# Designs tried in a protein design run: peptides against a protein of PDB entry 8RAJ. Part 61

Target 1, 54 residues: chain A of PDB entry 8RAJ
Amino acid sequence: LPAENEDPDKAVVDLHRSPPKTKDPDLTPSGIIAKVKAGDMTQETARELLLAMR

## One batch from the design tools (peptide; made by RFdiffusion4, then SolubleMPNN)

Design b2_p25_6_s3 (from b2_p25_6, 10 letters changed)
Fold by OpenDDE base, seed 3:
Structure b2_p25_6_s3 (fold): chain B 54 residues (1-54), chain A 25 residues (1-25)
Amino acid sequence: as target 1 above (54 residues)
Amino acid sequence: SEKKKKEAEEALKELDEAERAAAAA
């Protein structure tokens, strides 16, 4: 089975191009916080995403 | 979803606390 190399760079949601898919588990509030803690997302981007979910 | 809104609000609070902690460090 080809190891789906989840290219971590493809997980960067372009806020200007596509609204966050509410069904993406990586774009849950908890998933967003986890990405920030891992250094995979900026706090600014996380804030914008979370505000859009409010 | 009401649940997602609450989770987002809690996550925003956590981000604000983390930012404040980083600025105080």
Scores: peptide ipSAE 0.541, ipTM 0.883, DockQ to the pose 0.620
Fold by OpenDDE base, seed 5:
Structure b2_p25_6_s3 (fold): chain B 54 residues (1-54), chain A 25 residues (1-25)
Amino acid sequence: as target 1 above (54 residues)
Amino acid sequence: SEKKKKEAEEALKELDEAERAAAAA
């Protein structure tokens, strides 16, 4: 079976990790919605992030 | 930023609509 090298460095936004102080486009409301639409983020995680930005 | 708060609120509405659509699907 080909070893799926899942590169673990896909920046899973850990909600328990201090929000990166960097202008990460993935941390904009539009970026979050784009990640959900792409299947790269769960709706639950997106909701929590957006609520924290409110 | 007030702009980010407004954008987040709009994004939450879009997310809620998507969740309702998925649940109805």
Scores: peptide ipSAE 0.545, ipTM 0.885, DockQ to the pose 0.636
Fold by OpenDDE base, seed 2:
Structure b2_p25_6_s3 (fold): chain B 54 residues (1-54), chain A 25 residues (1-25)
Amino acid sequence: as target 1 above (54 residues)
Amino acid sequence: SEKKKKEAEEALKELDEAERAAAAA
């Protein structure tokens, strides 16, 4: 099966964590907040990502 | 997208509020 070209731009690259193997849901601001609440992302990383989206 | 920028700004406010709540706790 052709390797699904996972668009690398859709993966939340935590600069401190290996690129998530799973298709991270579209890096929306809401998705970032949900990851923080779930304990899957630090507040610091979330802040950096959200600032980049501004 | 202007929508995404607005959502990001609102999310930043939510993070700031959470940090303040944790520090007060």
Scores: peptide ipSAE 0.540, ipTM 0.884, DockQ to the pose 0.627
Fold by OpenDDE base, seed 4:
Structure b2_p25_6_s3 (fold): chain B 54 residues (1-54), chain A 25 residues (1-25)
Amino acid sequence: as target 1 above (54 residues)
Amino acid sequence: SEKKKKEAEEALKELDEAERAAAAA
């Protein structure tokens, strides 16, 4: 069966549309900043999460 | 929560400052 060329763009769009399932219900703004400083979270993801908390 | 909103706004400001500092570096 021809490998369905899953358009890599759909995977990227799905990554943008799926809010990071932060399994941590305890993500506080301070916790987000701490993760960014630790290199455990990108600035972009942090911005999206913080904007959603606003 | 108004508190969380304020904390988020402050965190966004800190994030923007960090981004600007990294870009200037």
Scores: peptide ipSAE 0.550, ipTM 0.886, DockQ to the pose 0.694

Design b2_p25_6_s4 (from b2_p25_6, 14 letters changed)
Fold by OpenDDE base, seed 2:
Structure b2_p25_6_s4 (fold): chain B 54 residues (1-54), chain A 25 residues (1-25)
Amino acid sequence: as target 1 above (54 residues)
Amino acid sequence: SAARKQAAEAALAELDAEEAEKAAE
């Protein structure tokens, strides 16, 4: 099977490797909710990110 | 920022509501 080109631009939000740059639009509260609704982020990861922003 | 904290609290409440809806389906 051809290796599906996993788009390397799916920024796996590794909480351990890159602290969420406060300037990433994808890591705003609204951007996090949008990623969950799109299925691009788990609810668990979203909760952890939002709690860290509180 | 106080605005970012408030937005995070609102987003957590939206996330909890979506989880409750999904648990009721």
Scores: peptide ipSAE 0.552, ipTM 0.880, DockQ to the pose 0.635
Fold by OpenDDE base, seed 5:
Structure b2_p25_6_s4 (fold): chain B 54 residues (1-54), chain A 25 residues (1-25)
Amino acid sequence: as target 1 above (54 residues)
Amino acid sequence: SAARKQAAEAALAELDAEEAEKAAE
């Protein structure tokens, strides 16, 4: 499933098209958790991103 | 980075705890 951010004004994190840029603050472990807590990212998408960073 | 791997592991444990709480409701 494309990682759909529910907020269209936020950079769409495409897991399939863009490797997690180490420079994107939104793609840090803490940034991912902050997006989940804000309702801006699904738990499933966050889990996939974090598993790829392990 | 080892620090990034450790932070990702801690974040996964937080998500697994939140999923378990939601499944128990």
Scores: peptide ipSAE 0.551, ipTM 0.880, DockQ to the pose 0.630
Fold by OpenDDE base, seed 3:
Structure b2_p25_6_s4 (fold): chain B 54 residues (1-54), chain A 25 residues (1-25)
Amino acid sequence: as target 1 above (54 residues)
Amino acid sequence: SAARKQAAEAALAELDAEEAEKAAE
């Protein structure tokens, strides 16, 4: 059976590259509110996270 | 940061307003 073409361009994710300090937009006050509005976060969880940031 | 604290306080007030609107529905 012919070997299925393994696409050789799976870029080896260099696991040793420190992830850029992407300001996790998801952990900003505005990102938390956006997740609640999208239905991706409960209001209760959002309240707890925001209280911890105060 | 002071800016993040102020943004968190504003976001808490927005959540409380959305809860009040949803409870009135």
Scores: peptide ipSAE 0.562, ipTM 0.881, DockQ to the pose 0.635
Fold by OpenDDE base, seed 1:
Parts: C-alpha cells; structure tokens; sequence
Structure b2_p25_6_s4 (fold): chain B 54 residues (1-54), chain A 25 residues (1-25)
C-alpha cells in the first residue's frame, strides 16, 4: 500500500501531543473557524482548540 | 493574551450558532 503521503500541511494538530502554537496563523480563532467552514477541520476539533485558548 | 481569549470566546459562540443552524436543517 503506498504510504499515504499525508501532506505535512494537513498535519492534524494533535492537541494531546502539541499545544496549539500561538504563532501559527492557521491556529488563530479566526483561522480555526475558516478551516471548519472550508471542511478542513471538524467542529469537535475546533471546539477543543478554542476551549484551550479560553 | 486577553485579546486572544476574547477572540476564542467569540469564535465559540459562532461555532455554537453554526451547529444549531445545521441541526435545524
């Protein structure tokens, strides 16, 4: 089976392994909402990320 | 940052509103 080259830009932010780096523009509250709207993030993952920023 | 906490709280409210809209469709 070809190893799915998970595009490193699609690295699922493992909340358990790496706290959301406050400097990634993609992990701003607005960037999280934009990813949910694009279908690139689940609502559940977005909620967990946003709660960790509270 | 206080600004980031406030932005996260606003984004949670937006997410809850979108979930409620999608559950009503």
Amino acid sequence: as target 1 above (54 residues)
Amino acid sequence: SAARKQAAEAALAELDAEEAEKAAE
Scores: peptide ipSAE 0.553, ipTM 0.881, DockQ to the pose 0.643

Design b2_p25_7_s1 (from b2_p25_7 with A2I A8E A12R Q13L A22D E23A)
Fold by OpenDDE base, seed 2:
Structure b2_p25_7_s1 (fold): chain B 54 residues (1-54), chain A 25 residues (1-25)
Amino acid sequence: as target 1 above (54 residues)
Amino acid sequence: SIADLTPEEKARLAEEALEELDAMP
């Protein structure tokens, strides 16, 4: 089975962009925080995503 | 996988992450 090494780093979750048809590996709350710390996600976008998980 | 979590477990983890986000400068 080709392990599709989907590089987890390319999932820019833009809430205003049509959900990428790529099965973004299910963003965990911890994964969202990690993206913010890495500068790959804004705090605003992270907040909106986390609020939607409640 | 987050898909294996109950809605309640997912909500709890989201709340903990929101608290961490609010503590960021």
Scores: peptide ipSAE 0.561, ipTM 0.893, DockQ to the pose 0.546
Fold by OpenDDE base, seed 5:
Structure b2_p25_7_s1 (fold): chain B 54 residues (1-54), chain A 25 residues (1-25)
Amino acid sequence: as target 1 above (54 residues)
Amino acid sequence: SIADLTPEEKARLAEEALEELDAMP
C-alpha cells in the first residue's frame, strides 16, 4: 500500500479549505494561540476564530 | 471547556488572544 503521505497540511486548521470538522467546541482562545505557536493553525485562521468569539 | 465561560469572559480572553496574535512575528 503506498504510504498515504499524510499531508502535514491536514494538521493545520484552515477555515477556508474545509470547515474544520473538528470544531473542537472546547477550543479556548489560549488553545488557539497554542495551536498557532505549535504550527497546527495559521495566524489567519486563528484571527477568524478569535474574532468570532468576541 | 469554552462552554463553561460566560460570553463576556470568552470575549475578553479572545481580545487578549488577538493582541497576542498581533504581536506574533
Scores: peptide ipSAE 0.568, ipTM 0.895, DockQ to the pose 0.640
Fold by OpenDDE base, seed 4:
Formats: structure tokens, sequence, C-alpha cells
Structure b2_p25_7_s1 (fold): chain B 54 residues (1-54), chain A 25 residues (1-25)
């Protein structure tokens, strides 16, 4: 069985990936904190989003 | 909706949320 070479380069999390334009109307400061507490968002991403809101 | 908040209200709530975030382990 040919081992499909999983191209390790596809894990380039393009840091320039435009934040998903999910206009989540629920992306409030409190909603961001709730996502972090739920494990659905990293603290770093939350910080960046919150800093952009001030 | 966050769109209903003034920029100043949104900024204040963002600062309060940053303080809460910084208090997380």
Amino acid sequence: as target 1 above (54 residues)
Amino acid sequence: SIADLTPEEKARLAEEALEELDAMP
C-alpha cells in the first residue's frame, strides 16, 4: 500500500490567514471570553481580537 | 449586538475582557 506522503507543508497555519470573516454577531468581548473558557479559542487569538476592539 | 455598542463602550468592554483574560491560568 503506497504510504500517501502527507505533505507536512499543509500545516502552514498561514498567520496571514485573514481572520475568518465569520461576522459572528456574537463576537462580543464577553463572547470571546466565553469561547476561551470553552476551549474554542486560544488566549492569544482572544487577546488579538480584544486589542482590535479598543 | 456589538454593532449596537458605541466605540467607547466596545473599547471599555474589551479592556474589561482583557483583564479577565490576563487573570486566566
Scores: peptide ipSAE 0.578, ipTM 0.897, DockQ to the pose 0.611
Fold by OpenDDE base, seed 3:
Structure b2_p25_7_s1 (fold): chain B 54 residues (1-54), chain A 25 residues (1-25)
Amino acid sequence: as target 1 above (54 residues)
Amino acid sequence: SIADLTPEEKARLAEEALEELDAMP
C-alpha cells in the first residue's frame, strides 16, 4: 500500500481555526514541552496553551 | 493526572514550562 503522505501540517492544533474539540484531559505543561521537542507542536501554540494554564 | 493538581500547582508548572520554552532556539 502506498504510504499515505500524511501532511505534517494537519497535526498542528490551530487554536485560532477551531477550538480543540478534543480537550485532551491529560495535556500537562511537561507534555506540551515534549510535543514541541518532538516537532509535534509549534512554539507559538505551546506558548498560548501554557499561558491559558496560569 | 492534571486534574489532581491545584490551579496554583498547574500555574507554577506552566510558568516553569514557559521558561523552558523561552530557552529553546
Scores: peptide ipSAE 0.562, ipTM 0.894, DockQ to the pose 0.587

Design b2_p25_7_s2 (from b2_p25_7, 7 letters changed)
Fold by OpenDDE base, seed 2:
Order: sequence, then structure tokens, then C-alpha cells
Structure b2_p25_7_s2 (fold): chain B 54 residues (1-54), chain A 25 residues (1-25)
Amino acid sequence: as target 1 above (54 residues)
Amino acid sequence: SISDLSPEEKAAAAEEALEELDRMP
């Protein structure tokens, strides 16, 4: 079985890329905060995403 | 599952997360 190359291109939530309509747990409010704490997301990007969920 | 939250429950969770974000240095 070809190992699925998990391309470690952690989906940089490009604000210009329509968030994948996938219920990515990483796009939950708690998942967004976890990404910021991990350094995987900027505070600005997190703020914009969270404001769009309100 | 958070995926089963109503839009209102998601909005409330987003507001709580914004308050946490405002406390980050």
C-alpha cells in the first residue's frame, strides 16, 4: 500500500482559501486557540476566523 | 461533538475564544 504521504503541509488556513467545508476540528474555536498557542496560526488570523463564527 | 453545536453555541464558543485571544501576550 503506498504510504499516504501525509504532506506535512499543515493546512495553513490561508484566509484567501475558502475554509474547506470539512468539519476540521482545527477550525473549531478551541482548535483555533490551540493553533495560536502552538505557533501554527497568527493571532490576527485567529481573530478573523473567530469573528466570522460569531 | 462541537460539530453538533448550534450556530448560537458556536457563536458563544467563538466569543469565549476571542476573550482568551485578547489575554494572550
Scores: peptide ipSAE 0.555, ipTM 0.873, DockQ to the pose 0.462
Fold by OpenDDE base, seed 5:
Structure b2_p25_7_s2 (fold): chain B 54 residues (1-54), chain A 25 residues (1-25)
Amino acid sequence: as target 1 above (54 residues)
Amino acid sequence: SISDLSPEEKAAAAEEALEELDRMP
């Protein structure tokens, strides 16, 4: 079986990491919602991220 | 570009996104 390349670069959005000053679309409210809809982020993690942007 | 949003515009967009998240099953 081909080893599933678990791309280890799942950008672990560490809530305790200083918000990267990166124009990462994943750090936008719309990008967060898109990740939840895609199943790439939990609703809980999304809520915590969005609350930190408020 | 969303990158050019002020902190206030980001906060408003975050509030709208929280309301959308609360409507998700």
Scores: peptide ipSAE 0.555, ipTM 0.873, DockQ to the pose 0.487
Fold by OpenDDE base, seed 1:
Structure b2_p25_7_s2 (fold): chain B 54 residues (1-54), chain A 25 residues (1-25)
Amino acid sequence: as target 1 above (54 residues)
Amino acid sequence: SISDLSPEEKAAAAEEALEELDRMP
């Protein structure tokens, strides 16, 4: 079975792609802030994601 | 569920989160 290399680059939310209607609870405003506080997201990436939700 | 929030409720929550982000060191 080809190991679907889950391309780690698929975690790069393409900010130019329509904000993913992803039911991903981690992409809520609160989830984004939690990732920044955990060191799992940069403040810049968080800002861009939050601005796209407005 | 985030899917149950109005676009306006999502925008308001995003604005509050931007204000929190601006307070981070």
Scores: peptide ipSAE 0.555, ipTM 0.873, DockQ to the pose 0.493
Fold by OpenDDE base, seed 3:
Structure b2_p25_7_s2 (fold): chain B 54 residues (1-54), chain A 25 residues (1-25)
Amino acid sequence: as target 1 above (54 residues)
Amino acid sequence: SISDLSPEEKAAAAEEALEELDRMP
């Protein structure tokens, strides 16, 4: 089986590296929750993103 | 589209999502 080198860093929305482009559907509140449920985002990163939208 | 939401509607959707996140194990 090819070890998909899923670079774990590619799924991490680095809040410090790029302001979320307001057009990314993955950065909607519902999209963030969906990523956490899928295991593609940590609860901590999700909390930080959602707090920044308030 | 999320772009059509007011800042208040976005903040409300973020608050609802935070409440959902706080209910996750």
Scores: peptide ipSAE 0.555, ipTM 0.873, DockQ to the pose 0.525

Design b2_p25_7_s3 (from b2_p25_7, 10 letters changed)
Fold by OpenDDE base, seed 4:
Structure b2_p25_7_s3 (fold): chain B 54 residues (1-54), chain A 25 residues (1-25)
Amino acid sequence: as target 1 above (54 residues)
Amino acid sequence: SISDLSPEEKAKLAEEALKILDAMP
């Protein structure tokens, strides 16, 4: 069965639309940095997320 | 699991990640 192409665009955490689901492993500090390095998250969004975790 | 981390541990990891982020080009 063809692997359902999970739309990579659904991984963008919109801080203004949905509270960060603390259960998403991709929303760890390390996961956030990994997304920025991969180009999947802006530095600004990452900063806002990380500041909210302090 | 991240859910097992204390708020303080999460805060420390976030601060470290912010330093990494600020060092990124």
Scores: peptide ipSAE 0.548, ipTM 0.876, DockQ to the pose 0.468
Fold by OpenDDE base, seed 5:
Structure b2_p25_7_s3 (fold): chain B 54 residues (1-54), chain A 25 residues (1-25)
Amino acid sequence: as target 1 above (54 residues)
Amino acid sequence: SISDLSPEEKAKLAEEALKILDAMP
């Protein structure tokens, strides 16, 4: 079976498409910053997520 | 897990993270 190229873009949390799962350890404030630094999340998405946690 | 953090702790960490984010290039 062709390895479904799991579009690496599916790893990007989109607040507009899927509410942040509070159970996802990757959605901690530190995890969000780590994703931005890794290029796995935009600064804009990170800002929105962090603001929603405040 | 973020679910183990109090809302206050989560908010505090979020504010600190926002400062870091705003300092990113």
Scores: peptide ipSAE 0.546, ipTM 0.878, DockQ to the pose 0.522
Fold by OpenDDE base, seed 1:
Parts: sequence; C-alpha cells; structure tokens
Structure b2_p25_7_s3 (fold): chain B 54 residues (1-54), chain A 25 residues (1-25)
Amino acid sequence: as target 1 above (54 residues)
Amino acid sequence: SISDLSPEEKAKLAEEALKILDAMP
C-alpha cells in the first residue's frame, strides 16, 4: 500500500480549498479557541475559520 | 454532536467565539 505521505502541509486547513469540516471536533468554535490558547493556532487563522462558520 | 447543530446555532457559537478571540491579547 503506498504510504500516502501525509504531507505535513495538509495539516494547514487551506480555508480556500476545504471548508472547515464540521465533523472535526477540533474545529468547533470552542476547539478553535482552545487551539489558540494552546499556541497551536494563530489568532488570524482562528478568525478566518470562525468567520467561515457564520 | 456539532453535526447536529443547525447552521444558525453554529453561527451563534462562532460569533460568541469571535468575541472571545477579539478579547485575547
């Protein structure tokens, strides 16, 4: 089975390419805020994600 | 499940989260 090299760049949810998967529990509004507080997400990325949920 | 939330409920939660985000240093 070709090891799909999970391109570590695929972890960058390209907001322009994939709407935030509402199925990812880490992409809830509360989960986004938690990631920012943990230093795992920038405030700018969080803002863009949250705006896309409106 | 977040999948069970209406678009309106998700939008409301997102708006509340934006207020929290804007209050962060």
Scores: peptide ipSAE 0.545, ipTM 0.876, DockQ to the pose 0.491
Fold by OpenDDE base, seed 3:
Structure b2_p25_7_s3 (fold): chain B 54 residues (1-54), chain A 25 residues (1-25)
Amino acid sequence: as target 1 above (54 residues)
Amino acid sequence: SISDLSPEEKAKLAEEALKILDAMP
């Protein structure tokens, strides 16, 4: 089985690195919540992202 | 497309999502 080297660091949306590309469905409010539920995003990161959208 | 949402609509969705997030364990 090819070990999908999922680089766990690539999924971390760094708020300090790049403004979220508004076209990424994963950066929708609903997508952010889905990532948190999946364990792919921390609640803190999600909060910061959502606050920035207000 | 999310790009078609007004800033106000996006802000409303974000506020609703924050409420969900705050209710998460």
Scores: peptide ipSAE 0.545, ipTM 0.876, DockQ to the pose 0.501

Design b2_p25_8_s1 (from b2_p25_8, 11 letters changed)
Fold by OpenDDE base, seed 3:
Structure b2_p25_8_s1 (fold): chain B 54 residues (1-54), chain A 25 residues (1-25)
Amino acid sequence: as target 1 above (54 residues)
Amino acid sequence: AAEEERRRRLRELEELAEEIERARR
């Protein structure tokens, strides 16, 4: 049985922090900002999503 | 103070979003 090489460089996404729940995989940078302005997203979640797109 | 900080952090997010949007073109 090939041992699935669990990539050891899956950056320890802080095990205490759920990844930002994006309901929309096609969320644009402008769409993220719009959600923050509407109060539908926290600035923290928006920052993480934006930094993941960089 | 808290509202000014919120507005500052929002501008920083807008700038970051614009940087990323430009890099995706």
Scores: peptide ipSAE 0.633, ipTM 0.920, DockQ to the pose 0.699
Fold by OpenDDE base, seed 4:
Structure b2_p25_8_s1 (fold): chain B 54 residues (1-54), chain A 25 residues (1-25)
Amino acid sequence: as target 1 above (54 residues)
Amino acid sequence: AAEEERRRRLRELEELAEEIERARR
């Protein structure tokens, strides 16, 4: 019987945490709001980006 | 209630965006 060593140290590094692709340097305030309305951006990230433009 | 709060926060973000856009013109 092959003992499948389930290696308990595969912390599933969720490699699918795409860094927030919000590095469009050309995002206008209106463009940020449009992404939030589309569901492509969280309200929190939008607030942070808008406050960084102030 | 949660959807109304989401809509409220979106309006607050829209107002902030409009303020920033006006300050950049």
Scores: peptide ipSAE 0.638, ipTM 0.921, DockQ to the pose 0.844
Fold by OpenDDE base, seed 1:
Structure b2_p25_8_s1 (fold): chain B 54 residues (1-54), chain A 25 residues (1-25)
Amino acid sequence: as target 1 above (54 residues)
Amino acid sequence: AAEEERRRRLRELEELAEEIERARR
């Protein structure tokens, strides 16, 4: 049986990859908060997006 | 400390989001 040594190390989410600037014009304030809670958005990006909606 | 600060900043973002949502109604 070939041991599929699936190196679990290839799921290194590059922590240095800035989350893609959400160019989604349809993001609601609640949707932004949900992404921050999920870890899909930084608090800084969320703040910038929210302030741009004011 | 860093986790408590992260949680504080998240609450501040939630409050800001709620203000914006109220202004859009």
Scores: peptide ipSAE 0.637, ipTM 0.920, DockQ to the pose 0.705
Fold by OpenDDE base, seed 2:
Structure b2_p25_8_s1 (fold): chain B 54 residues (1-54), chain A 25 residues (1-25)
Amino acid sequence: as target 1 above (54 residues)
Amino acid sequence: AAEEERRRRLRELEELAEEIERARR
């Protein structure tokens, strides 16, 4: 099986490609920060998501 | 320098997240 180098960016919600229709109950401000700390989200994406919640 | 900047930006995001969480309670 080729280890698909699943670009760790494939799990990153790109607001430029699709505004997250995030009815994702897991996108709390704390959940966003947790994803950034885990490396599952960029700081840029996190900033945009947080600002959209303001 | 780059790691310190990354840590600064992360703190700013944490502060922003806390502000939003307080406003949503």
Scores: peptide ipSAE 0.623, ipTM 0.919, DockQ to the pose 0.721

Design b2_p25_8_s2 (from b2_p25_8, 10 letters changed)
Fold by OpenDDE base, seed 5:
Structure b2_p25_8_s2 (fold): chain B 54 residues (1-54), chain A 25 residues (1-25)
Amino acid sequence: as target 1 above (54 residues)
Amino acid sequence: MEEAERERRLRELEELAREIERERA
């Protein structure tokens, strides 16, 4: 059976459940921007992640 | 209009990302 389209919102790092793994290269400020540009992350989630890194 | 707003918001996120990268270095 084709895997159900994982809603890209379900791949959203739940900022409330797990602190962003700051060691994940995909969760660097540049990596976050890259995900937004790829359509793999919403701008809102990116903003929240970035602000949590400040 | 939606595309121009999306691009504007993306530029603002890119600026914020650059600020955070500078603060973490």
Scores: peptide ipSAE 0.606, ipTM 0.910, DockQ to the pose 0.710
Fold by OpenDDE base, seed 2:
Structure b2_p25_8_s2 (fold): chain B 54 residues (1-54), chain A 25 residues (1-25)
Amino acid sequence: as target 1 above (54 residues)
Amino acid sequence: MEEAERERRLRELEELAREIERERA
């Protein structure tokens, strides 16, 4: 089976697609930074998510 | 240069995240 190169961008929570849930532990400010460090989120998406939390 | 800029931007995001966490606590 070809490894679906799931474009890592498809797994990234897009603010335009779904608003961040403040109750999602993966969408805490620290969780966002952890995803960026893991390569699971772009810095740009992280910035947008963080700013939407402010 | 690109790596150093990426690391700088990451530090800025980490600062922003810490500010938001403090405002929400």
Scores: peptide ipSAE 0.604, ipTM 0.910, DockQ to the pose 0.718
Fold by OpenDDE base, seed 4:
Structure b2_p25_8_s2 (fold): chain B 54 residues (1-54), chain A 25 residues (1-25)
Amino acid sequence: as target 1 above (54 residues)
Amino acid sequence: MEEAERERRLRELEELAREIERERA
C-alpha cells in the first residue's frame, strides 16, 4: 500500500483555513494548549484563538 | 527556531491560557 503521505499540514488545525467552531470542546484554553503540545496546532494559531477568547 | 525559544513561547501560551480560564470562571 503506498504510504499515504499524510501531509502533516492537513493534520494541523489552521484557524485561517478552518475556523474552529466555538462549540468544539477542544477549544477550551487548556484544549488549545494540548493541541499545541501534540503538534496538532501551531503556536501562532493557538495565540490567535486564545486572544479571540478574551 | 531554537528549542529553548519554542519552549519559552509555549510557557507564554500556557500563562495566557491560564489567565483566560481565570477570567472566564
Scores: peptide ipSAE 0.608, ipTM 0.911, DockQ to the pose 0.698
Fold by OpenDDE base, seed 3:
Structure b2_p25_8_s2 (fold): chain B 54 residues (1-54), chain A 25 residues (1-25)
Amino acid sequence: as target 1 above (54 residues)
Amino acid sequence: MEEAERERRLRELEELAREIERERA
């Protein structure tokens, strides 16, 4: 059975890598909070993304 | 990070998210 070592660091949306080009539902304010709660995003990245939306 | 601090910061992010959602609606 391949152990999917999904490196959790690779799933973090890097604000510096690409501006959100698409209406990704996961990049809504609510979607960002959901990712933080799931452990798929750091609070710092979430704060930066949210502030960039303001 | 202490759990209480993590939860506090999460609540602040949730508030910020709600503000932004209201500004975009």
Scores: peptide ipSAE 0.609, ipTM 0.911, DockQ to the pose 0.697

Design b2_p25_8_s3 (from b2_p25_8, 10 letters changed)
Fold by OpenDDE base, seed 5:
Structure b2_p25_8_s3 (fold): chain B 54 residues (1-54), chain A 25 residues (1-25)
Amino acid sequence: as target 1 above (54 residues)
Amino acid sequence: DEEEERRRRLEELEELAKEIEEAKK
């Protein structure tokens, strides 16, 4: 049986900066930084969140 | 260097986060 070339589903990491859906109102400043370091939040979003906490 | 710039921006965010966290204590 021809192994169908499973085109590796290019996980198009849609680098479309979906605003991190984690509007967790309980995000601490340290938690925001942790998300940035983990790649779960953009620096821009982090900056906006931090500035809003100021 | 883009990596250096990303690092600098992260450091600025860390400083801002620290200031906010200290102000809330």
Scores: peptide ipSAE 0.618, ipTM 0.911, DockQ to the pose 0.730
Fold by OpenDDE base, seed 1:
Parts: C-alpha cells; sequence; structure tokens
Structure b2_p25_8_s3 (fold): chain B 54 residues (1-54), chain A 25 residues (1-25)
C-alpha cells in the first residue's frame, strides 16, 4: 500500500505576513499595534489613534 | 541605534494599547 506521505502542508504561518488588512475602521488597540508591526501604520499615527481612545 | 529606538517606541505603544484595552474591559 503506498504510504500516503501526506506531508501535512505545514501552513508556514509567514510571521512576516501582514495580518489581513482589517479594513475595519474600528481598529482595536491590538489591531493598531498589529498594523504597526506589519508596517501598515506609522508609530506616530498609531500613537495618535491610541491617545484618542484613552 | 535607530532599530533599538524603533523597538523601544513600539514597546511603549504596546503598553499604551494594553492599558486602553484593559480599561475598556
Amino acid sequence: as target 1 above (54 residues)
Amino acid sequence: DEEEERRRRLEELEELAKEIEEAKK
């Protein structure tokens, strides 16, 4: 019987994959940080948004 | 080092985000 070497496609969670652009206008604090880490938002903009949520 | 400064600023933002998220719970 051919051993189905189903190599489980290890979904290489590309840690560098920008989280899906949550186009959600209602960014959570965690969502803002995620965008900064992804390079989709500047730290300055993130700071302004976070301070506005305070 | 510019990279180290960027990291420090990110950590500050993470702390701020955590504070806000905890205050909203």
Scores: peptide ipSAE 0.616, ipTM 0.911, DockQ to the pose 0.657
Fold by OpenDDE base, seed 3:
Structure b2_p25_8_s3 (fold): chain B 54 residues (1-54), chain A 25 residues (1-25)
Amino acid sequence: as target 1 above (54 residues)
Amino acid sequence: DEEEERRRRLEELEELAKEIEEAKK
């Protein structure tokens, strides 16, 4: 089965590697929480991103 | 328990996210 399910969008947003693009709807506060709930982001990364938005 | 701690930390993140969203309104 082709590895089509490497959603490149499952790149764990690493704050240190990818600065939060405030224009990315997936990087809104709600979007960050949604990613954490989905297991696509660590709580630590989410905390750092959220704190950077404060 | 690890699950309870994970849940609590998620709740804290949800509160933080809410505060940020409210401040942007």
Scores: peptide ipSAE 0.608, ipTM 0.909, DockQ to the pose 0.713
Fold by OpenDDE base, seed 2:
Structure b2_p25_8_s3 (fold): chain B 54 residues (1-54), chain A 25 residues (1-25)
Amino acid sequence: as target 1 above (54 residues)
Amino acid sequence: DEEEERRRRLEELEELAKEIEEAKK
């Protein structure tokens, strides 16, 4: 059975661990919301990222 | 209800994201 590579590199974007780069397309407001909906980001982290963009 | 609260918080984040995206256009 192919071992489902649990890609351990779910790079959970954490503002405290890796500051957001404004040039990262995955860190657009819409991209942040998409990550939250996918379960790849917490609402708290998303709020912090969005507020930093304001 | 915790699920309702999580949904409300997500809606608030969506609104905030929209405001930021509109302000950057």
Scores: peptide ipSAE 0.607, ipTM 0.909, DockQ to the pose 0.720

